# Peptides against a protein of PDB entry 3PUK: the designs that were tried, part 158

Target 1, 227 residues: chain A of PDB entry 3PUK
Amino acid sequence: ERGLKSVVWRKIKTAVFDDCRKEGEWKIMLLDEFTTKLLSSCCKMTDLLEEGITVIENIYKNREPVRQMKALYFISPTPKSVDCFLRDFGSKSEKKYKAAYIYFTDFCPDSLFNKIKASCSKSIRRCKEINISFIPQESQVYTLDVPDAFYYCYSPDPSNASRKEVVMEAMAEQIVTVCATLDENPGVRYKSKPLDNASKLAQLVEKKLEDYYKIDEKGLIKGKTQS

## One batch from the design tools (peptide; made by RFdiffusion4, then SolubleMPNN)

Design b2_p20_3_s4 (from b2_p20_3, 8 letters changed)
Fold by OpenDDE base, seed 4:
Structure b2_p20_3_s4 (fold): chain B 227 residues (1-227), chain A 20 residues (1-20)
Amino acid sequence: as target 1 above (227 residues)
Amino acid sequence: SEELKKDIEKIEKKYEKLKE
């Protein structure tokens, strides 16, 4: 019934919680908008407690320092989320937590990563990418977190062409993360529409899948699977 | 930490490969 949710949770559990888990240690978990939705979709607070999370905080909000506790940042690799992290650790006076474990939901751009490295590397215990940039809804259903995707993809306004490309790129990226999560390299299927958005997206997905599996962490090149 | 260094290296390598 909830196969995809279970898969996503299992991935998060193994890639994030198991990775930073220490016996008897509790952490504060910092979430952004996306990861809040993500975790809400696939787990309960009780599940997080079992994984050693004592409290969840919104990274965008001002928070009281808890200097004796380590923080688990499960965030998207965006300037906004990264900036919030940097505020927490960027200066000695602003250090809110004992240390940080950072898990990005997707590939972190080098520019952002370098900023983190330059400003607060000493406070970071882990920094990993887990490649989950989608929200599981049902057993076989997921939602992409691309704002206004529908609007821009189907906008007849030529002025939105550039934005459409950006949206398509983002969607393709997130679809690849789904495939990565499911450990599949699917043959892309689509239904053609008047605006040919489906074909363009399919091409982008195929390209990105190729790139992903070419550089797969496991060093495995997988052939196309039936999807 | 040593672990962080490894993670950084991994990410950097991945990034470089993506540029190719």
Scores: peptide ipSAE 0.024, ipTM 0.509, DockQ to the pose 0.833
Fold by OpenDDE base, seed 1:
Structure b2_p20_3_s4 (fold): chain B 227 residues (1-227), chain A 20 residues (1-20)
Amino acid sequence: as target 1 above (227 residues)
Amino acid sequence: SEELKKDIEKIEKKYEKLKE
């Protein structure tokens, strides 16, 4: 009944918790808006406790220092989230935690990486991207997190064409991450709308899926699965 | 620190590939 949720949880457990887990060590986990929704959709607090998380904190809020504990940042690669992280470690006197493990849900822009490298490199033990940028709703339903997707996709303004393409690429990438997470290569289905957005998105997804599975470490082209 | 650099480089490479 919770197939997608279970798969997402398993992915997070493997990619995040198992990656930074140390026996007997507790961590504080810092979440942003997206990752709060993500974890809430696929796990319980008891599950997090089992993974060595003692408390969850919102990265945007002012927090008291816990200098003896390491922090796990599970956040989206946004300027806001990164800036909050940088505030936690930017100054020696302002370090809130002992060290940081950073796991991004999506691709992080170079500009943000540069900021992180320049200011906090000594405090960071891990920095990874885990490619989970969707919210599981039910066994076969998920929600993408693409800001302004509706606005740009349905904008009649030709000046937004370039931005529309970027948004569609982002959507396609997120869909591919779902497929990768589920280890599936589905046939793409869509309903035609007045705009060719669905067709374009389908083409992008198909292309990206092909690229993903062709480059798979095992060189095995997985056949299309029925979805 | 070295491990972090490697992780970052890997992410950067993926990101650049996404832009292509």
Scores: peptide ipSAE 0.024, ipTM 0.585, DockQ to the pose 0.424
Fold by OpenDDE base, seed 2:
Structure b2_p20_3_s4 (fold): chain B 227 residues (1-227), chain A 20 residues (1-20)
Amino acid sequence: as target 1 above (227 residues)
Amino acid sequence: SEELKKDIEKIEKKYEKLKE
């Protein structure tokens, strides 16, 4: 299947599940709001079971300790998700799980990473960024998960200008992750009217694409592809 | 182009601060 859902699943399987898989070992998987939506869009519970996941838990909820099991955190690199993780491992006396494997859906800021290192480095067996920050809907359709994107991008209130820029940056990052996932370097097309948002976003995407493919994981420079 | 680069850098800095 060449659909976006299949591509995303394959990437998650390779980058996350295969990366931390140990024979005969089951893990508890912790998800946040975004990764819950992501996995629900591209896999079934049976698929997760096949990958060695016994239980899925919401990272935001209070959970009972399962100290004999390792936990797989598949989460977004947000303060909220990181704080929840730190609650699970931050206390020397009350670790909820045996160890943690952390896979971030996108770039984790140094500040958050340092916070993790300072508090629970000994509990972490793996920490990786996998760059999947979008929700696949259809074969060629995806949804960006940027909170309040519509509000800030289309707000006539000038006071929201700063937030608009931040949102657009987040959107651009997610679009780039889609391109990276699909192994494409597309030309960007946009409609500028009635607002210049699309133009600005396109510029951000183009810049990020260039940066990504100059220093991609394979060290390859890819040419532009038609999209 | 130079101005655009500066604008992008500013946005990136703001975004990183928000992630903190």
Scores: peptide ipSAE 0.018, ipTM 0.315, DockQ to the pose 0.037
Fold by OpenDDE base, seed 5:
Structure b2_p20_3_s4 (fold): chain B 227 residues (1-227), chain A 20 residues (1-20)
Amino acid sequence: as target 1 above (227 residues)
Amino acid sequence: SEELKKDIEKIEKKYEKLKE
């Protein structure tokens, strides 16, 4: 089995670069905080060049227009990233690029999507969600991108109980995404001390995995694999 | 998952509307 980094790269290549590839065309790629870390973890600049990316830019920065080039936005579906995109293509702003291809790392909320639609629909050539919300660290290690996860999961404050559940749900979803990316249905292992948070998360993951493989796009049920 | 499928479909529909 290939390392997680290579699998993630392959996923990005197929879901993003292959999806918007045009022969002989170079694009500017816009990244946010998360996708910068993500790509840095699984590819080199040379790899991006091979995929037709001439330069990468930080979406949060004010950038000079390159109106003759199309832009590939590989960003998280956050208000901040979306707002930056809207500044590039919004109706009230001069377009910085020729057109936009947008690939979100996760589900884009309707509110954000509607903002995009209302402001710059004509500039968008593609808009997809690719469901990669984790960063590969090692061959079998990854980091979840769930804000304040640590805080809420380990908070002794009962007032955070509801938020804790939401966070755990988000974490479980991301773990399932990893499993889907790796095409694995792992047996879930966890350490439940000192808190039972790991057990709860494991249960959520198991449930989601079961649901995923039972009713996945291929209709396949996979046995549990060693992970 | 069925939920994921629904989400994908929703996104696709949204994208089509975006092109309008």
Scores: peptide ipSAE 0.030, ipTM 0.553, DockQ to the pose 0.074; fails the geometry check

Design b2_p20_4_s1 (from b2_p20_4, 11 letters changed)
Fold by OpenDDE base, seed 3:
Structure b2_p20_4_s1 (fold): chain B 227 residues (1-227), chain A 20 residues (1-20)
Amino acid sequence: as target 1 above (227 residues)
Amino acid sequence: MEEFKKDLEKIEKKKEILKE
């Protein structure tokens, strides 16, 4: 069984690097906080060099222009990351790079997408959404990126019920992206004690898995594989 | 359920647009 890290790397290689690869061309890659962690978990710098990446830069930091090189943005669809991208290409006279390839780790909201389109459309060669919103740790272990998940899931305050639901939805979506990456439709197992959070999350995951495979396979439901 | 389906549909539509 190939470890989860290897599967994630292969997915990124296919979805991102192979998609924008041109023979003999080197790119600068821009990362945010999440994608830095993601790549660090599943590849080495030598792997990135083999994929035509010459330099890795933090999108949040001020950077010197390299106008002769194209840039690969592998970033999360957040206002912060998008704003940093817009700063790089928003001014015609102050473009930091020759052109941009943008790959989002998740669904990009229409508001952010429209903002990019309105400001930087001429500089963008590719804009794609991929579904990798988790960090692989071990062959069977991954970490979810859901801010404040612990606080809201275990909050006794009823006023946090709505936010708890949002957090659980986000976690469920990320779990489904893991399953999609592995091409699996698993049975969900959980420990219900001491709280019912695990049961609720399991139900959300099962529901989303069903929906995902119905849509992905043109109405065909993939049978449950490993439970 | 409905929101997730809508999101997936949006992603697929965007993918198609970007291939053109």
Scores: peptide ipSAE 0.021, ipTM 0.437, DockQ to the pose 0.066
Fold by OpenDDE base, seed 4:
Structure b2_p20_4_s1 (fold): chain B 227 residues (1-227), chain A 20 residues (1-20)
Amino acid sequence: as target 1 above (227 residues)
Amino acid sequence: MEEFKKDLEKIEKKKEILKE
């Protein structure tokens, strides 16, 4: 069995690096907090060099312009990361790189997309979404990046109910990206707990899986797999 | 993961040295 890390790397290679690869061309890659963790979990720096990446930069940091090189932005679709991108290309005088290839780790909200389109469209060669919003830890283990998930899921305060739902939706979405990455449609199992969090999350995952495979890239409904 | 982070740190340090 291929480990989750290798599967994730293969997906990134095909969805990101192969998509923007140009023979003899080197790029600067911009990462945010999540994608730094993601790549660190499934590849080495030497692997990135082989994919035509000369330098890796943190998108949140102030960076010197390298106007002769194109930039590969592998980032999460968050306001923070998008704002940093916009600062890199928001004005002709402030353009840090020759052009941009943007790959989002998940669905980019229309609000963010429109913001990018309005200000930086001329600088963008690619803008794609890939469905990898989890961190592989082991062959069958991953972690989710949902801020304050613990607090809201276990909060006894009923005023947090709406936020709890948002958190669960985010978690469910990330779990679905795992399944998509593995090309699996699993039956969801959970343990009974004093709180119905596990059950609710399971239901959300199942629903999202159904939706995903109903409208998958092949337009086919994939049957449930045993995992 | 640790090696990767170290590599990134190394790159950042090199950049700082070049700025001095």
Scores: peptide ipSAE 0.006, ipTM 0.343, DockQ to the pose 0.015
Fold by OpenDDE base, seed 5:
Structure b2_p20_4_s1 (fold): chain B 227 residues (1-227), chain A 20 residues (1-20)
Amino acid sequence: as target 1 above (227 residues)
Amino acid sequence: MEEFKKDLEKIEKKKEILKE
């Protein structure tokens, strides 16, 4: 398969599955709402089986322990998902799996990370942040997962201004993850509207792109790409 | 996506049956 979906899958395969893969070992994979949508958009169940995943579970649901198997948590860095993880490993009596590999779809706030470290560090074999917080739809199309984005961005109520900024920040972060996934540093283009939402978002994206490539793991500062 | 969701649902149903 060509396009954004295949790129996303290859990145997940390399960053997540290859990172924790052991020959002959099967894992249970725990997904949240976002990662369920993400994987559904770029792979099939058969692909996951090939990567050593025997069972997929919803992290939000109560699950029976499978203490002999290791668990791969592919989740968003949200309080809800982290709390569910902590219920699985937060106490000896509640430990559901042999060990945990945690892969966050985005930057995990220090508050959440510290909470995990304080509660169940001994159960964690791996904890990494990957940079995929969008859902590929087609070869050149993706969607952002930001709740109530439309409402706050287009609300005429001044009291929503602070929330609007938070929403725009989240959207900008997700757009940057697309660029990072594609290894691009594009010139940001936007269409002017009666509201300056597009220009504000563009500025946020540009700033975040600059920040990202300053600390690029490859040690390369990419010039602007034509896209 | 639809196929993937259906697969997840099937797995969940199988688990429920096995618990009975």
Scores: peptide ipSAE 0.006, ipTM 0.356, DockQ to the pose 0.015
Fold by OpenDDE base, seed 2:
Structure b2_p20_4_s1 (fold): chain B 227 residues (1-227), chain A 20 residues (1-20)
Amino acid sequence: as target 1 above (227 residues)
Amino acid sequence: MEEFKKDLEKIEKKKEILKE
């Protein structure tokens, strides 16, 4: 049986480490909260060493410059993580690292991308979106990392309706990344009771799946698979 | 996951020691 963890690791290895690997070169890897959890779920430190990572650091923390080494940023496309990156390279005189390879776990909004481009383009050797926005738990189980998802989805307060929609969109996007990672276009099953959250989420997922496979990386249309 | 986190913590501690 194909374990989700192994699939995720293989995807990260191919999409991130193989993409930026240079023979004999070691990199410092910067992680944020999500990618720390992600890597923790699907690999060991020894695996990262084999991929040319000498040191792992938290992007949110103050770090000493290592100007002779290139940095691999494996981060979520959030303002917080991007701001931390910008602090590392935004200064004309005090770049923390020699260069940056950036791999986002999901689609990077144009606003954030433009901000990066405007400030640090010369320092960036690679910028890629790898579309892994979930945490594998078991062979058939994953978790989503959407802040306050529970609160907004189950809040009876009508004032939270807008936030609920945002959360639902984020969840749907992450579920699609699971399907993409597994190379599946599944039918969606859900329990609608007692709330309609599952139904709404299912509709969003189905729509996003359709959109994804219509314009996938290979330009191929994939039919629905059984799930 | 917990093991991985421990490894990260160890790395951070080592860095601090090297700075001293």
Scores: peptide ipSAE 0.006, ipTM 0.349, DockQ to the pose 0.015

Design b2_p20_4_s2 (from b2_p20_4, 11 letters changed)
Fold by OpenDDE base, seed 4:
Structure b2_p20_4_s2 (fold): chain B 227 residues (1-227), chain A 20 residues (1-20)
Amino acid sequence: as target 1 above (227 residues)
Amino acid sequence: MEEMKEDFERYEKKKEILKE
């Protein structure tokens, strides 16, 4: 059974579709590379239709305006995706859709948020972070979206140490989103290897989990769950 | 993922219909 996929879909349904649902209203949904993979992993087009999505568009492509329809942006908080959004709403003449609902897969940096606010605030009906920065593969398996993670984590070149740390942080953050999605605060286990990568990542995850659950969405402190 | 890719292509063909 594909348990993790179901959980992810349920979270998306609740956090995104239910949040912006309006009876009788259809929306165009804009996806980026990550969210395309994410939705592909946990739902079908028929599921999206049931949620009021009439058509899916790639945010990176030059799209024709559909000014009578509202757009649901389900995108990563990256400069690339945000820039594409801004092109859709940055000017009155270039406004491609009636309005926008934005759902970021993770924390949107203030720099990007401020950029959006400065340019397109009047067009935005909703802006929310839903904290799903992983792709479910199997019931108990997920993948992370961290470019060059393997290279930097296993690079013998000491000059890559700083980049390795950045990658480790990114991985840890994404793992925390898995835990958040599953509503779990697990004990972190790792396999000892010649390299300390697993240990370092485990420590980062544990730290971030602690921080997350200290100030979680409900303001509750959760105890450790069995892992 | 392949299904979603195909869907993108399919729905891009509907763009003109949505404008009407």
Scores: peptide ipSAE 0.005, ipTM 0.358, DockQ to the pose 0.017
Fold by OpenDDE base, seed 2:
Structure b2_p20_4_s2 (fold): chain B 227 residues (1-227), chain A 20 residues (1-20)
Amino acid sequence: as target 1 above (227 residues)
Amino acid sequence: MEEMKEDFERYEKKKEILKE
């Protein structure tokens, strides 16, 4: 069995690098916090070089313009990352790069997408969602990137209930991306604990899996697989 | 993440070359 890391890398290679590759062209790649972790978990710098990346930069940092080069943004669909992108291309006179290819790790909300379209549409050569919102740790282990997930999931404060629901939704979405990456539609198993977090999460995952495979990229309905 | 962060620093040095 190929480890989860190799599967993730293969997915990124196909969905991102192969999608925008042009012969003889090198790009600057912009990463955010999540995609930095993601790529670090499944590839080496030499791998990125082979994919036509000459320089990688942190999207959050102030960067000098390289106006003759195209930029590959591999980022999460967050307001922070999007805002940084907009700063790079928002001004006609101060574009940092020649053009942009944007690949989001997850579904980009319409609000963010519309903001991008309104400001930078002419600079964007590609914009795609690749549906990878997890970090592979081991062959069968991954971690989720949801801020303050532990705090809200286990908070006894009832005032955090609404935020807990948001966190649970985000976690469920990320788990579905794992299943999608592995091309699996598993039955969900969970361990019962004093809190109902596992049960709630399981229900959310199951629902989202059904929705995903109902309208997958191939337009096919995939039946349940074994976990 | 730290490994990639270090790589950022290494490749940032190439910025001047890319501007030419």
Scores: peptide ipSAE 0.007, ipTM 0.363, DockQ to the pose 0.017; fails the geometry check
Fold by OpenDDE base, seed 5:
Structure b2_p20_4_s2 (fold): chain B 227 residues (1-227), chain A 20 residues (1-20)
Amino acid sequence: as target 1 above (227 residues)
Amino acid sequence: MEEMKEDFERYEKKKEILKE
């Protein structure tokens, strides 16, 4: 039984570390809140050293420049993380590192991508989306990183309906990334009582799974797996 | 999870000490 942690690590190793690895080259890795939790869930510091990472840094903190080294940004596509990146390479400040490799955990909105492109495109050697937006806990257990999900999903206040939809969409996207990582197209099961939240989420997941596998780069029509 | 967080925190603490 391949544990979810090992699958996630293998995907990160292939999609991130192998993608930018050069023989004899060490990089500084910049992490945000989510990716810190993600990596801590599926690897050790010794594993990162083996992948050519000499030091990991928090992207939100003030850091001393290391201009002779390239930086690997493994971050979520959020305004906060992107703004921190832009501070490192933007025209308004001195570049903190020699160059940047950016790997987003999810789809980067065009607004954020355009902002990056406009300010520091020359410093970027690689920019890729790897579609891992969940945290593995056990072999078959994962957690979603959706802020205030509990509050909006269980709020009886109708004024929170719009936010609830946004949260549901974000949760569905993260669940689909799990399925994609595991190469599965499961039948979605849910408990509808006492609230209809599970039903709504299930419908969103099913729709997104259909869309994902229709446009899958491998062109493989994968049948539904047993869940 | 806890070990890596601890390592990261330890590293950050070491950096602060070295600046001092």
Scores: peptide ipSAE 0.005, ipTM 0.357, DockQ to the pose 0.015; fails the geometry check
Fold by OpenDDE base, seed 1:
Formats: C-alpha cells, sequence, structure tokens
Structure b2_p20_4_s2 (fold): chain B 227 residues (1-227), chain A 20 residues (1-20)
C-alpha cells in the first residue's frame, strides 16, 4: 500500500535488521545525516524497537560508552562517517561498544574499507553494502541525495563541466539503486528542456542499468520492464 | 538519543499532517 516506502523498509529490514538480529538482544543504532532521513521516511520508531533497536544515536555527536551493548552502524560510506566510526573503535580506551555491525548505504571505496579493516577489524562482526542511496517520498516518488546537484547541472560556467559530470554520475547511480530496490529494469523517459541534462542523465542511467543486470551475481539478464 | 527520537517523532507528525 505504501509503494516505494514499503519496499525500502522491507529491504532494510531483511538486509540490515534480520541479518544481525539475535533473539533477546538489543542494539544501539548509529545513524548519519542521510540514514536518519532514510529511516524517517519509511518507518516509525516503534518499527525500530520491534527490530531490536533500543536507542538511536547520531554518529557525529559525542556519546557515552555503552560497552556491554553491540552497535549497529547504518551509515553512508563517507570519510566523515567512517572517521566517526573509527573514533568509536580505534583504540581499546576509545572503544565505546561491545562490537560493531556496519551496513553501508552504497559502495564503500577500497581506501575507506582498508582503513577500517586495518584499524578495528576485530571489533567488526558484519560489514555489508546495502545499496540504498535515495529517499522515498511517495508510492512512486523518491528524492536523491546529491549535494549541489542543481547548481552544477545548471551552471553556465564552463569551469564546472567536470563537476557536473561527477554529479550526474552520482545521480545515475542512485537512480539505479531505486531500480534495483524495486527489481525493475525500466525504459528511461525524460522531459525535453533547453538543456540536454535530462538526455545525458537518461543515457547514464540506461548504461548503468545494463551493466548492473549483465553482471548480476545470479547470472540473470533481466529484460526491460514497463514502468 | 532523545534528539534522534524527537526527530523521528517530528517526521511522523509531518507525514500525518501531509496526509490531511
Amino acid sequence: as target 1 above (227 residues)
Amino acid sequence: MEEMKEDFERYEKKKEILKE
């Protein structure tokens, strides 16, 4: 009934909460800015309680140690969030929780992953990428989290051309995560405007969708869906 | 802890208002 919101919640429930859930065990969940918005968009606090989360904490804030409890980190793969995690487990004296389960919302760069692995691998029970980098708004509507996307996409300054390309790539990646979440391979449609941004983005999305389904771990080549 | 909880409550309230 809730369309995209329900699908996103089900994915998070199965990929994150069911993956690390132990009967009778409560966890502290650490969120960053993006995942706070994400969970707020698709669930209630009562839903999180049902999944064994006793407390939600902001990863960027100073927190008191709760060394008897395990921590569930549901965070974006950014240097800022990773650095905050490393502060929690970087040394024995700084270890704030019993152990960590880490779930990234997107692909974690090797540089960040290696940094985590080198410093606190013994404290980590799980480290997975969930591939949800969008915010569901309505049954068929979502928003992307790409900083300054509007500015760079519509900038008349030629010096911003390189940054525009990076932003469009990031947007395309997030759109593909929506399709993956919905298990769809849609035909891409766009509205023609004075600028060719929509056309360029559509081409990027189509290419990335093709790549995603061709290299699917299941070896499945999924045809185009009508959506 | 309480701040994050309050944020969720605010979002829930906002959603209810938008449904009306």
Scores: peptide ipSAE 0.006, ipTM 0.322, DockQ to the pose 0.018; fails the geometry check

